# Ledger of designs, part 29: peptides against a protein of PDB entry 5JXT

Target 1, 319 residues: chain A of PDB entry 5JXT
Amino acid sequence: SLLPKKEINVYIGMSEMQVKWYQKILEKDIDAVNGAGGKRESKTRLLNIVMQLRKCCNHPYLFEGAEPGPPYTTDEHLIYNAGKMVVLDKLLKRIQKQGSRVLIFSQMSRLLDILEDYCVFRGYKYCRIDGSTAHEDRIAAIDEYNKPGSDKFIFLLTTRAGGLGINLTTADIVILYDSDWNPQADLQAMDRAHRIGQTKQVVVYRFVTDNAIEEKVLERAAQKLRLDQLVIQQGRAQVAAKAAANKDELLSMIQHGAEKVFQTKGAFGTMAEKGSQLDDDDIDAILQAGETRTKELNARYEKLGIDDLQKFTSESAYE

## One batch from the design tools (peptide; made by RFdiffusion4, then SolubleMPNN)

Design b1_p10_7_s3 (from b1_p10_7, 5 letters changed)
Fold by OpenDDE base, seed 3:
Structure b1_p10_7_s3 (fold): chain B 319 residues (1-319), chain A 10 residues (1-10)
Amino acid sequence: as target 1 above (319 residues)
Amino acid sequence: APVAPRYLLR
């Protein structure tokens, strides 16, 4: 029988470089971040800030002029300048040692370009699919990954491209490098490994930048998922889950952790203490803390009714 | 060295 998937949110501190770039993004639009634009502030401007902050949480090299160079080289700086890469690098060594195979999903094809460079640098054999991949090349990549005795360890996918009903049950680990605003897109990605034909326990690691906008993206996704479940159960098809955050919700998401980011002169959490020198015990501590926070997050939303979930803004989750 | 994919988009 197919075992239930284990889902763990992995809360990761920003690197020093990420903190610096996160501050720079907030400072550039400080009037919008402080709500000084009032009714005149466009939803589009706030969405742009959200997208820049999410890029920062993924990797600072997604910004022009962030990467050190020329010369531009692939080296350890590609890893230590992003908290998610530091954790990924340690986690992939463990995953490989246990004889597992891994799907890595992101919303950002440009993050997959960084992950390709990382795979080459570490000598990891991989496949890639994104939105631009031709149909024939998608089939070829899937077949190459799924073949008996495949030496391909990693499959890199955009979440949307991975959602296309493909079977990747030859992988047992799923890493969501970032989250979709639609929790169903992430579920569809997980279901590429968690499907009929899977013989192993599927484990899903969801990377979440701690003390940043990604915590609020995750909370909103969890809220929406619970709402969707309750709507299906109650037959209330008319409760269109409000697909898009309102302006005030976007503002509260941008403001989340911003004060602490401005006060921080270095990295956050384990990234401040250990940086790139995370050991196996540090990874175990991060995973255990993540498992606890994941249970707490789920338990919070399981108690809420449809009316509560519709009114519940990201601010009211902490009162 | 082959040009890294992240550099091809710049």
Scores: peptide ipSAE 0.160, ipTM 0.757, DockQ to the pose 0.198
Fold by OpenDDE base, seed 4:
Structure b1_p10_7_s3 (fold): chain B 319 residues (1-319), chain A 10 residues (1-10)
Amino acid sequence: as target 1 above (319 residues)
Amino acid sequence: APVAPRYLLR
């Protein structure tokens, strides 16, 4: 029988470079961040801020002129300048030692480009599929990954490209490097490994930048998923339509952690204490803390009814 | 030779 998947949110502090770029993004649009634009503030402007903050949470090198150089070189700076890369680098070493194989999903094809450079730099054999990959090349990449005795350790996918009904049950680990605004897209990505034909325990690691916009993206996705489940169970089809965040929700998401980011000199959390020098015990502590916070997050939304789940409760983040 | 980042070239 297929074992239930284990899902763990991995809460990761920003690197010093991420903090500096996060501050710059907020400062550039400080009037919008402070709500000074009031009713006149463009929803498009707020969505652009959210997108830049999410890019920062993924990797600073997604911004023009962020990479150190010239000369531009793939080196350890590709890792230590992004909290998610520091955790990924340690986690992948452990996963490989365990004889597991891993799917890495992102919303951002440009992040997959960074992850390709990382894979080459670390000597990890990989496959890649994104939205631009030709149909024949997708088949070839899947077949190369799934073949008996495949030496391909990593499959890099955009979440949407991975949603196309493909079977990747030859992997047992799923890393969601970022989250989709639609929680169903992430579930569909997980279900590429968590399907009939899987012989191992599937473990899903969802990376979440702590004290940043991504916590609110996660909360909103969890809330929406629970709402969708309750609507299906109760037959109340009318509730599903309000998928898009309003201006006030977007503003609240942008403001989350912003004050602490402005006050911070350096990195956050474990990234401030150890930076790129995380050991196996630090990874175990991060995973254990993540498992606890994941249970707490799920327990919070399990108690809520449909009417409560329709309200964006910012208050739940301060308890 | 240091490999230039591919993501800068795309």
Scores: peptide ipSAE 0.172, ipTM 0.754, DockQ to the pose 0.645
Fold by OpenDDE base, seed 1:
Structure b1_p10_7_s3 (fold): chain B 319 residues (1-319), chain A 10 residues (1-10)
Amino acid sequence: as target 1 above (319 residues)
Amino acid sequence: APVAPRYLLR
């Protein structure tokens, strides 16, 4: 029988470089961040700020001129300059020692480019699929990964490309490096490993930048998922998913944690204390704290009815 | 030799 998947949100502090870039993004549009534009502020401008903040949460090298160089070199700086990479680097060592295989999903193909360079730097054998991968190359990558005795440890996928009905039950660990605005896209991605033919306990790690925009993206996704479940259960299929995030909701998301980010001179949380020197005990503490916060988040939305959940529904701004 | 990041060349 297929075991139920275990899902854990992994809350990760920003590196010092991420804090500096997050501050720079907010400062560039400070009038919009402070709501000074009021009714005149365009929804498009606020969505662009949200996109830049999400890029910063993933990796600062997604910005032009962020990477140290010339010369440009793949080195430890690729890891310590992003909180998610520091946690990923430690977690992958544990996953490999356990004899597990891992799917890594992101919304951003450019982040997969960084993860390819990381895999090469660490000597991890990998496969890759994104939205630009030809159909034949996609089949070849899946077959190579699923092959009996495959030496491929990691599969790198964009969430949408990975969602297209493929079987990856030869992996038992799923890392969602970022979250989709549509929780169904993330479910479809993790269900590539959590499917008939899986022989292991599937564990899903969802990376979330703490005290940043990604907490609000996660909250909205959890709210939408609960609403979708209740609509199906109550037969209220005509409850129109409320329109895309309004300006006030986008402003509230952008403002979340912004004051603490401006007050911070270094990194956040465990990244300030340990940085790249995180040990196995620090990772266990992060995972335990994440499991607690995941239970609290779920318990918050389980108590809400359809009418309460409808007040804050944003449609996916990404067609 | 340190390999130049491929993501900078794309």
Scores: peptide ipSAE 0.114, ipTM 0.740, DockQ to the pose 0.656
Fold by OpenDDE base, seed 5:
Structure b1_p10_7_s3 (fold): chain B 319 residues (1-319), chain A 10 residues (1-10)
Amino acid sequence: as target 1 above (319 residues)
Amino acid sequence: APVAPRYLLR
């Protein structure tokens, strides 16, 4: 029988460089961040801020002028300048030693470009699929990854391109480097490894930047997933949960952790304490803390009814 | 250090 997948949210502090860029994004639109734009603040402006903050949480090199150079060289700076890369680098070493194979999903093809450079730098053999990959090349990449005795350790995928009906049961680890606004897209990504024909325990690591917008993205995704489950179970018509956040929700998401970010002169959490010098014990502590917070998050939403889940999208703006 | 592949393809 297929074992149930284990899902762990991995809460990761920002690097010093991420904090500086996160501050710069907030400062550039400070009037919008403070809600001073009033009724005139466009939803589009808030969505743009959200997108820039999510880019920052992924990697600061997604911004022009962030990467050191010219000359532009791949080195340890590609890792230590992003908290998610520091954790990824340690996790991949562990995963490889365990004889596991890994799918890495992102919403951002430009992040996959960074991950390709990282794979080359570390000597990891990989496959890639995104939304621009031709159908024939997609088949070839899947077949190359899935072949018996494949030397491809990593598959790099955009969540949407990777979610479409493929079988990747030759991997047992899934890393969601970022989250989709639609939790079903992430589930579909996980189900590429967690499917009939899988022989191992599938483990899913969801990377979440701590004290940043990604916590609110995660909470919103968890609320939506629970609502979708309850609607299916109760046979109620899809309460058209307005798939798009309102202005107040977007503003609350942008403001989350902003004060702490402005007060911070360095990195956050374990990134401040250890930086790139994370050891195996630090990784175990991060994973254990993540497992605890994941259980707490799930338990919070499991107790809520449909009506409560609809209200909580409004009340989480006032705490 | 090797030139980043993302800059070689531009």
Scores: peptide ipSAE 0.242, ipTM 0.828, DockQ to the pose 0.384; fails the geometry check

Design b1_p10_7_s4 (from b1_p10_7, 6 letters changed)
Fold by OpenDDE base, seed 5:
Order: sequence, then structure tokens, then C-alpha cells
Structure b1_p10_7_s4 (fold): chain B 319 residues (1-319), chain A 10 residues (1-10)
Amino acid sequence: as target 1 above (319 residues)
Amino acid sequence: MPMAPRYLLR
């Protein structure tokens, strides 16, 4: 029988470099961030800020002039300059020692390029699929990953490309490096490993940058998922969940943690304390804290009805 | 070290 998947949100502090770039993104559009633009502020500008902040949460090298060089070489800086990479690097070592195989999903093909460089640097054998991958090359990559005795440890996928009905039950670990705005896309990604034919306990690690835009992306995704579940259960197909965030929701999401980011000199949380020198106990503490916060998050939304979830999407903008 | 794929595509 297929075991239920275990889902854990892994809350990760920003590196010093991420804090600096996060500040720079907010400062560049400070009038929009403060809501001073009023009705004149375009939804497009707010969406662009959100996208830049999400890029920062993923990796600062997604910005021009962030990567040290020339010469441009892959080295430890690729890891320590991004909190998610620091945690990923430790977690992958543990996953490999356990004899597990891992799917890594991202929304950003350019992040997969960074993860390829990382895989080469660490000597991890991998496959890759994104939106540009030809159909024949997708089949070849899937077959290479799934073959008996495959030496491919990691599969790198864009969430949407990896969501397209493929079977990857030869992996038992799923890392969502970032989240889709549509929680169903992330579920479809998880279901590549969590499917009939899986023989292991599937564990899903969702990376979430702490005290940043990604917490609000996660909350919005959790609200939408609960709403979608209740709509299906109640047969109320007409409750079109407002698919797109409004301006006020986007502004609230941008403002979340911004004050603390401006006050911060250096890195956040465990990244400030340990930086790249995380040990196994630090990883266990991060995972345990993440498991607790995940249960609390789920318990908050499980108690809400359809009407409450529809209102809360408006009121959670004011806390 | 092999050039990072990111630099081969630019």
C-alpha cells in the first residue's frame, strides 16, 4: 500500500548576501513598498517586486553582478551566499547516506542552472527537465533516472514541466526549492514520486525563506489549497478562488518582514549563528522546528470554513 | 574545473 507522504516546511534564514540584495530590491522601489504610490502604483510593478524578492530568496546569483568574478568559477561561494543552498547541501548529504533519491523542483529554470553547477561541483549525478526540454529528451532523462541501478541521484525539474504526468517513483524524497502560486502544481510535482509503484515513505521538504515574501506565498498557497478542498467536498464548483492576488495582497506580501530586513546587519537566524558551518544537529533542529510550524500552519487553515477562507485572504493583509 | 553550464549558454 502507498504510505501517506510526509510534508515538512523547512524555514531557512537568508544569507548576508541575500539580505543585502533583498534590501536593495525594496529600496529601489521604496515608494511602492511603502504604499506611497497609492492608486497610481501598477499591479505590474508590485508583481515585478514580488518576482525579484522570490529570486532573492532562491539565490542572489539570479541577479546580474551578484556572482563574484571574472573569472567565474563554481566554488563554496555558490553555497554560502544562499541560505537554501546551505541547507540543501547538508540535506543532500544526509539523503544520499540514507540511500534515498531526490527530485528537486523549482519555478525558475535559471535556478536549475545554478543547481546543475552545484551538482557538478559536489559530484552529484543528475538529470534535468524544464519547459524547453524536447519531448524525446524528457523521455530519455526519465528513463535514465528510472532505470534499474541508475547512478543518477538527483532529478532537477521545473515544477510545471515535472508535473506533466511522468512517473518518478524511483525517488522517495521531494524538495520543493520554491513554491508555485498554484498549490496544485506543487501537489502534481509531489505526485511524481508519491504514486502507485512507490515502495518507500515519500518525504517532501518545502523550502521557505523565513521572515520574507515566501512565508506569505506559502500562507496564500495553503489558504487556496484548503479552499479548493472544501469546494470539491461541498460540490460548490462556482467558488472561483480569486486566482490572482490583488494590489493590497501583493503590497502586504512585499511588506512582510521588510522592516526586520532593513534593521538586519548580516544574515538571519541559523545563517547568522552558523553560516555555512551547519552540523547535523543544526539540520535536525531546523527540520523539527519546520515540522512544528507546518503542523501549526495546517491546523490554522483546517478550522476555517469557505467563507472564513475567502475573508481571511483579505484580512491577513492587515496583520 | 569545467565551465559552469550557466556560462556556456551566454
Scores: peptide ipSAE 0.231, ipTM 0.818, DockQ to the pose 0.242
Fold by OpenDDE base, seed 4:
Structure b1_p10_7_s4 (fold): chain B 319 residues (1-319), chain A 10 residues (1-10)
Amino acid sequence: as target 1 above (319 residues)
Amino acid sequence: MPMAPRYLLR
């Protein structure tokens, strides 16, 4: 029988470079971040800030002029300049050592380009599918990954391209490098590995940048998922329509952790203490803390009714 | 050192 999937949010501090770029993004639009634009502030401007902050949480090299060079060479800087890459690099070594195979999902094809450079640099054999991959090449990549005795360790996918009904049950680990605004897209991604024909315990690691916009993206996604579940259970189809964040919600999300980011000199959390020198015990501590916070987050939303779940609460999981 | 693959494909 298919075992239930284990889902763990992995809360990751920003690198020093991410903090510097996060500060620059906020400073560039400081009037919008402070709400000083009032009624004149466009929803489009706030959405752009959110997108830049999410890019920063993924990797600072998603910005022009961020990568050291010329010459542009792949080296350890590709890893230590992004907190998620530091954790990924250690986690993948463990996953490989245990004889697991991994799907890595992102919303950003340009992040998959960074992950390809990383895979080449570490000598990880991989497959890739995104929204631009031809149908024939997609079939070939799936077949190459799924074949008996495949030496392909990693499958890199955009979340939406992975959602299209494919079977990847030859993987048992799923990494969501970032989250979709629609939690159903992430569930559909997980269900590529967590499907009939899976013989192992599927584990899902959701990377979340701590003290940043991504915590609020996660909270909103969890809220929406619980709301969708309750709407299905109660037969109230009309409630599903409020999917888009309003301006005040976007502003609250942008402001989350911003003060602490401005006050911070250097990196955050475990990235400040150890940076790229994380060991196996540090990874265990991060995963254990993540499992605890995941349970707490789920327990918060399980107690809420439909009317409460329709209200965006600015209250962080820490208040 | 060789240029990173991400820049070779541009």
Scores: peptide ipSAE 0.217, ipTM 0.818, DockQ to the pose 0.368
Fold by OpenDDE base, seed 1:
Structure b1_p10_7_s4 (fold): chain B 319 residues (1-319), chain A 10 residues (1-10)
Amino acid sequence: as target 1 above (319 residues)
Amino acid sequence: MPMAPRYLLR
């Protein structure tokens, strides 16, 4: 029988470079961040700020002129300049030692480009699929990953490209490097490994930048998922009207953690204490704290009714 | 050396 998925949110502090870039993004649009634009602030401007902050949470090298150089090198700086990369680097060593194979999903194909360079730098054998991958190349990559005795450890996927009904049950670990605004897209990604033919316990690690906008993205995704479940259970199909995130909700998301980011000199949390020198005990502490916060988050939304959940509905920022 | 994927102007 297929075992239930184990899902853990992994809350990760920003690197010093991420804090500096996060501050720079907020400062560039400080009037919008402070709500000084009032009714005149465009929803589009707030959505652009949200997207820049999400890029920063993933990797600062997603910005032009962020990477140190020339010369541009693939070295340890690719890892220590992003909190998610520091945790990923330690977690992948553990996953490999356990004899597991891993799917890594992101919304950002440009992050997969960074992850390819990282895989080459660490000597990890990988496959890749994104939205630009031709159908034939996609089939070839899936077959290469799934073949008996495949030496491919990692599969890099955009969440949308991974949503296309493919079977990847030869992997038992799923890393969501970032979250979709639509929790159904992430579920569809997990279901590439968690389906008939899986023989192992599937574990899903969802990376979330702590004290940043990604916590609010996760909260909104959890609210939507609970609302979708309740609408199905109650037969209230009309109630599932995707209310677009209003300006006040977007502003609240942008403001979340902003004061603490401005007050921070250096990195956040475990990134400030240990940086790239995280050990196995530090990773265990991060995973244990993440498991606790995941249970608390789920318990918060399980108690909410349809009317409470409707007040917080956000449309996907991709229309 | 082939340019690393992150430097490939796609």
Scores: peptide ipSAE 0.219, ipTM 0.771, DockQ to the pose 0.228
Fold by OpenDDE base, seed 2:
Structure b1_p10_7_s4 (fold): chain B 319 residues (1-319), chain A 10 residues (1-10)
Amino acid sequence: as target 1 above (319 residues)
Amino acid sequence: MPMAPRYLLR
């Protein structure tokens, strides 16, 4: 029988470089961030801010002129300049030592480019599929990964490209490097490993930048997932979950953690304390804290009815 | 070492 998947949100502090770039993104559009644009602020502008903040949470090198150089070389700076890379680097060593194989999903093909550079730098053998991958190359990559005795440790996928019905049950670990706005896209990605033919316990690690926009992306995704479940369960098919965030929701998401980011000098959390020098105990602490916060998040939404889940609780960034 | 994909495309 297929074992239930274990899902853990991994809450990760920003590196110093991420904090600096996050501040710059907010400062560039400070009037929009403060809500001073009011009704005149375009939804498109807010969506652009959200997208830049999400890029920052993934990796600073997604911005032009962020990467140190010339010369542009792959080195330890690729890791220590992004909190998610620091945790990923330690987690992958553990996963490999356990004899597991891993799927890494992102929404951003340009982040997969960074992860390819990282894989080459660490000597990890990998496959890649994104939305631009030709059908034949996609089949070849899947077959190369799934073949008996495959030496491919990592499969890099965009979440949407990975969602297309493929079987990757030869992996038992799933890392969601970022989250989709639609929780069903992430579930479909997980279901590539968590499917008939899986023989191991599937573990899903969802990376979430702490005190940043990604917490609110995750909360909104969890809210939507619970709403979709309740609508199905209650037969209320007419309750169209508001598919897209409104302006006020986007503004609240942008404001989340912004003040603390502006006040912060250096890195956040474990990244401030240890930086790139995370040990195995630090990883265990991050995973344990993540498991606790994951249970709390799920428990928060499990208690809510349809009417409550349709309301975006704007916890003001000032409470 | 083969140049990483990001640097080959620049």
Scores: peptide ipSAE 0.213, ipTM 0.801, DockQ to the pose 0.220

Design b1_p10_8_s1 (from b1_p10_8, 4 letters changed)
Fold by OpenDDE base, seed 1:
Structure b1_p10_8_s1 (fold): chain B 319 residues (1-319), chain A 10 residues (1-10)
Amino acid sequence: as target 1 above (319 residues)
Amino acid sequence: MVRPPFWSRP
């Protein structure tokens, strides 16, 4: 029988460069961040801030003028300038040593470009598909990854490209490098590995930037998922899960952790203490803390009824 | 190897 998947949120501190860029994003629109625009602040402006903050949580090199250069080179700075890359770099070594194979999902094709350069730099053999990949090239990449004795360790995917019903049961580890606003998109991505034909325990690592916008994105996705489950169970199909994030919710999400970000000189948490020098014990501590916080998060939403969950609006910033 | 910056990639 297929084993249930194990899901762990991995809470990761920002690098020093991420903190600086996160501050810069907030400062650029400080009046909007402080709610000084009041009722006049456009939902579009707040959504743009949320998108920039999410880019920063993924990698600062998604912004013009963040990457050191010219000349631009692929070196260790690609890793230590993003907290998620530092954790990924250590976690992938462990995954490889265990004889596992890994799917890495992101919402951002430009992040996959960074991950490709990283794979080449570390000597990891990989496949890639995104929204721009031709149908024939997608088939070829899937077949190359799934073939018996494939030397491909990593599959890089956009979450949208992973939605196509493909079977990737030759991988047993899933990394969600970022989260979708729609939890069903992430579930569909996990179901590429967690499907009939899987012979191993599937483990899902969801990367979440600690003390930042991504914690609120995760909370909203968890609320929506619970609401969807309750609507199905109660047969209340008319409960329009269409609650778009209102302006006040978007503002609250942007403000989450902002004060602590402004007060911080340098990196956050384990990134400040160890940076790129994370060892296996540091990774175990991060995973254990993540497992605890994941249980606490789930327990919070399992107790909520439909009426409590409906107070939170969950529509995608991309519709 | 010299490359384009990531922000400029299509």
Scores: peptide ipSAE 0.601, ipTM 0.954, DockQ to the pose 0.551
Fold by OpenDDE base, seed 3:
Structure b1_p10_8_s1 (fold): chain B 319 residues (1-319), chain A 10 residues (1-10)
Amino acid sequence: as target 1 above (319 residues)
Amino acid sequence: MVRPPFWSRP
């Protein structure tokens, strides 16, 4: 029988470089961040801010002038300048020692370029599929990864490309490096490993930048998932969950953690205390804290009705 | 090896 998947949100502090770039993004559009644009502020402008903040949470080298150089080289700075890379680097060593194989999903093909250079730098054998990958090359990559005795440890995928019904049950670990606005896209990605033919316990690690926009992206995704479940159960097909955040929701998401980011002179959390020098005990503490917060997040939305889940309130997450 | 910066990749 297929074991239920274990899903753990992994809450990760920003590096010092991420904090600096997160501040710079907020400062560039400070009037929009403060809601000073009133009725004239476009939803498109707010969506652009959200996308830049999400890029920062993934890796600061997605911005011009963040990477040290020229010359530009792949070295340890690729890891220590992004909190998610620091945790990923330690977690992958553990996963490999356990004899597991891993799918890594992202929304951003340019982040997969960083992860590809990282895999080469660490000597991890990998496959890659994104939106630009030709159909024949996708088949070849899947077959190479799934081959009995395959030496490919990592599969790098964009979440949307991985959603295309492929079987990757030869992996037992799934890392969601970022989250989709649609929780169904992430579920479809997990279901590449968590399906008939899987023989191991599937574990899903969802990376979430702590005290940043990504916490609100996750909360919104959890809310939407619960709403979708209730709509299916009640047969109320007409409650199309408004997939797109309104203007006030986007403002609230942008403002989340912004004050603390402006007050911060260095990194956040464990990144401030240890930086790239995380040990196995630090990883265990991060995973345990993440498991607790994941249970709490799920419990918040489990008790809500359809009408409550249609109200995106920033305040209901802090009581 | 020297490479282009990630932001400039197509």
Scores: peptide ipSAE 0.599, ipTM 0.955, DockQ to the pose 0.531
Fold by OpenDDE base, seed 5:
Structure b1_p10_8_s1 (fold): chain B 319 residues (1-319), chain A 10 residues (1-10)
Amino acid sequence: as target 1 above (319 residues)
Amino acid sequence: MVRPPFWSRP
C-alpha cells in the first residue's frame, strides 16, 4: 500500500543580503506598504510588491545589482547569500547520503536557472522541465530521470509544468522551494512522487522564509486548501469563486514581518547565528521546529468550519 | 566559469 506522505514546513531565516534587498523593496514602495496610498493604491502595485518580496525570499540574485560581479561566477556566494540555498545545500547532502532522489519545484523559472548552476557547481546530476520545455524534450527528461539505474539525482521543475500528469515515483523526496497561490498546484506537484508505483515513504519539504511574506502565503494556502476540502466534502460548489486576495489581504501580507526586517541588521535567526556553517544538528533542529509548527498550523485550520474559514480571511489580517 | 548574471536571463 502507498504510505501517507509526510509534509514538513521548513522555516528559514533570510541571509543578510536578502534582508537588505527585502528592505529595499519595501522602501521603494513605502507609501503603499504603509497603506498611505488609500484608494489610489492599485491592486496591481500591491501584487507587484508581493512578487518582488517572494523573489527576494527565493534568491537575491533575481535582482539587478545583487550578485557580486562582473565577472559573474558560480561559487559559494550563490549558496550563502540565500537562506533557502544554505538549507537546501545541507539537506541535499543528507538526501543523497540516504540514497533518496529529489524533485525540486519552484514557481520561478529564473530560480531554476540558479538551481541548475548550483547543481553543476556541486556536481549533482539533474533533469529540468519548465513551461518553455518542448514536449519531446519533456518526455526525454522524464524518461532519463525514471530509467532504471538513472544517475540523475535531482529533477528541477516549475510547479505548473510538473503538475501536468507526469509520473516521477522514482523520486521519494519533494522540495517545494516556494509555494503556489493555489495549494492544489502544490498537491499536484507532490502527487508526481506520491502516486501508485511509489515504494518509499514520500517526504515533502516546503521551504518558507520565516518572518516574511511567505508565512502569510502559506497560511492563506492552508486556509484555502481546508476550505476546498470542506466544500468538496459538503458538495457546496459555490465557495470556490473568492480565490483572489483582496487589496487589504495583500497589504497585510506585505506588512507581515516588515517592522522586524527594518529593525534587523544582518541575517535572521539561524542564518545570523550560523550562516553558511549550519551543521547536521542545526538542520535537525530546523526540521523538528518545522514539524512542530506544521502540526500547529494544520491543527488550527482543521478545527475551523466553512463559515469560520470564510471569516478568518478578514480577521487574520489584523494580527 | 564566467556567465551572465541571473537577472538578465530571459
Scores: peptide ipSAE 0.612, ipTM 0.958, DockQ to the pose 0.526
Fold by OpenDDE base, seed 2:
Structure b1_p10_8_s1 (fold): chain B 319 residues (1-319), chain A 10 residues (1-10)
Amino acid sequence: as target 1 above (319 residues)
Amino acid sequence: MVRPPFWSRP
């Protein structure tokens, strides 16, 4: 029988470089961030800010002038300049020692380029599929990963490319490096490993940059998922959850943690304390804290009715 | 090995 998947949100502090770039993104559009643009601020402008903040949470090298160089070389700086990479690097070592195999999903093909260079740098054997991957190459990559005795440890996928009904049950670990606005896309990604033919406990690690836009992306995705479930249960098919965030929601999401980011000199959380020097105990603490916060998040949304879930609760923006 | 910066990749 298929074991239920275990999903854990992994809350990760920004590196010093991420904080600097996050500040720079907010400062560039400070009037929009402060809501001073009023009704004239285009939804498109706010969506662009959200997109840049999400890029920063993934890796600062997605921006021109962030990476040290020229010359540009793959080295330890690729890891320590992004909180998610620091945690990923430690987690992958543990996963490999356990004899597990891992799917890594992202929304961003350019992040997969970073992860690919990282895999080469660490000597991890990998496969890759994104939106540009030809059909034949996609089949070949899946077959190479799934073959008996495959030496491929990692599969790198864009979340949408992974959604295409493929079977990757030869992996037992799923890392969502970032989250989709549509929780169904992430579920479809998880279901590549958590499917008929899986023989192991599937564990899903969802990376979430702490005190940043990604917490609100996660909350909104969780809210939508719960709403979709309740609508199905109540037979109210017409409650199309407005899939697109409104301007006020986007603004609230952008403002979340912004003040603390502006006040911060250096890195956040465990990244400030230890940076790239995270040990196995630090990883265990991060995972345990993440498991607790995941339970709390789920419990928050499980108590809400349809009417509550249709309201964007702005309350947590001021704490 | 020298490489292009990630932001410039297609």
Scores: peptide ipSAE 0.599, ipTM 0.954, DockQ to the pose 0.527

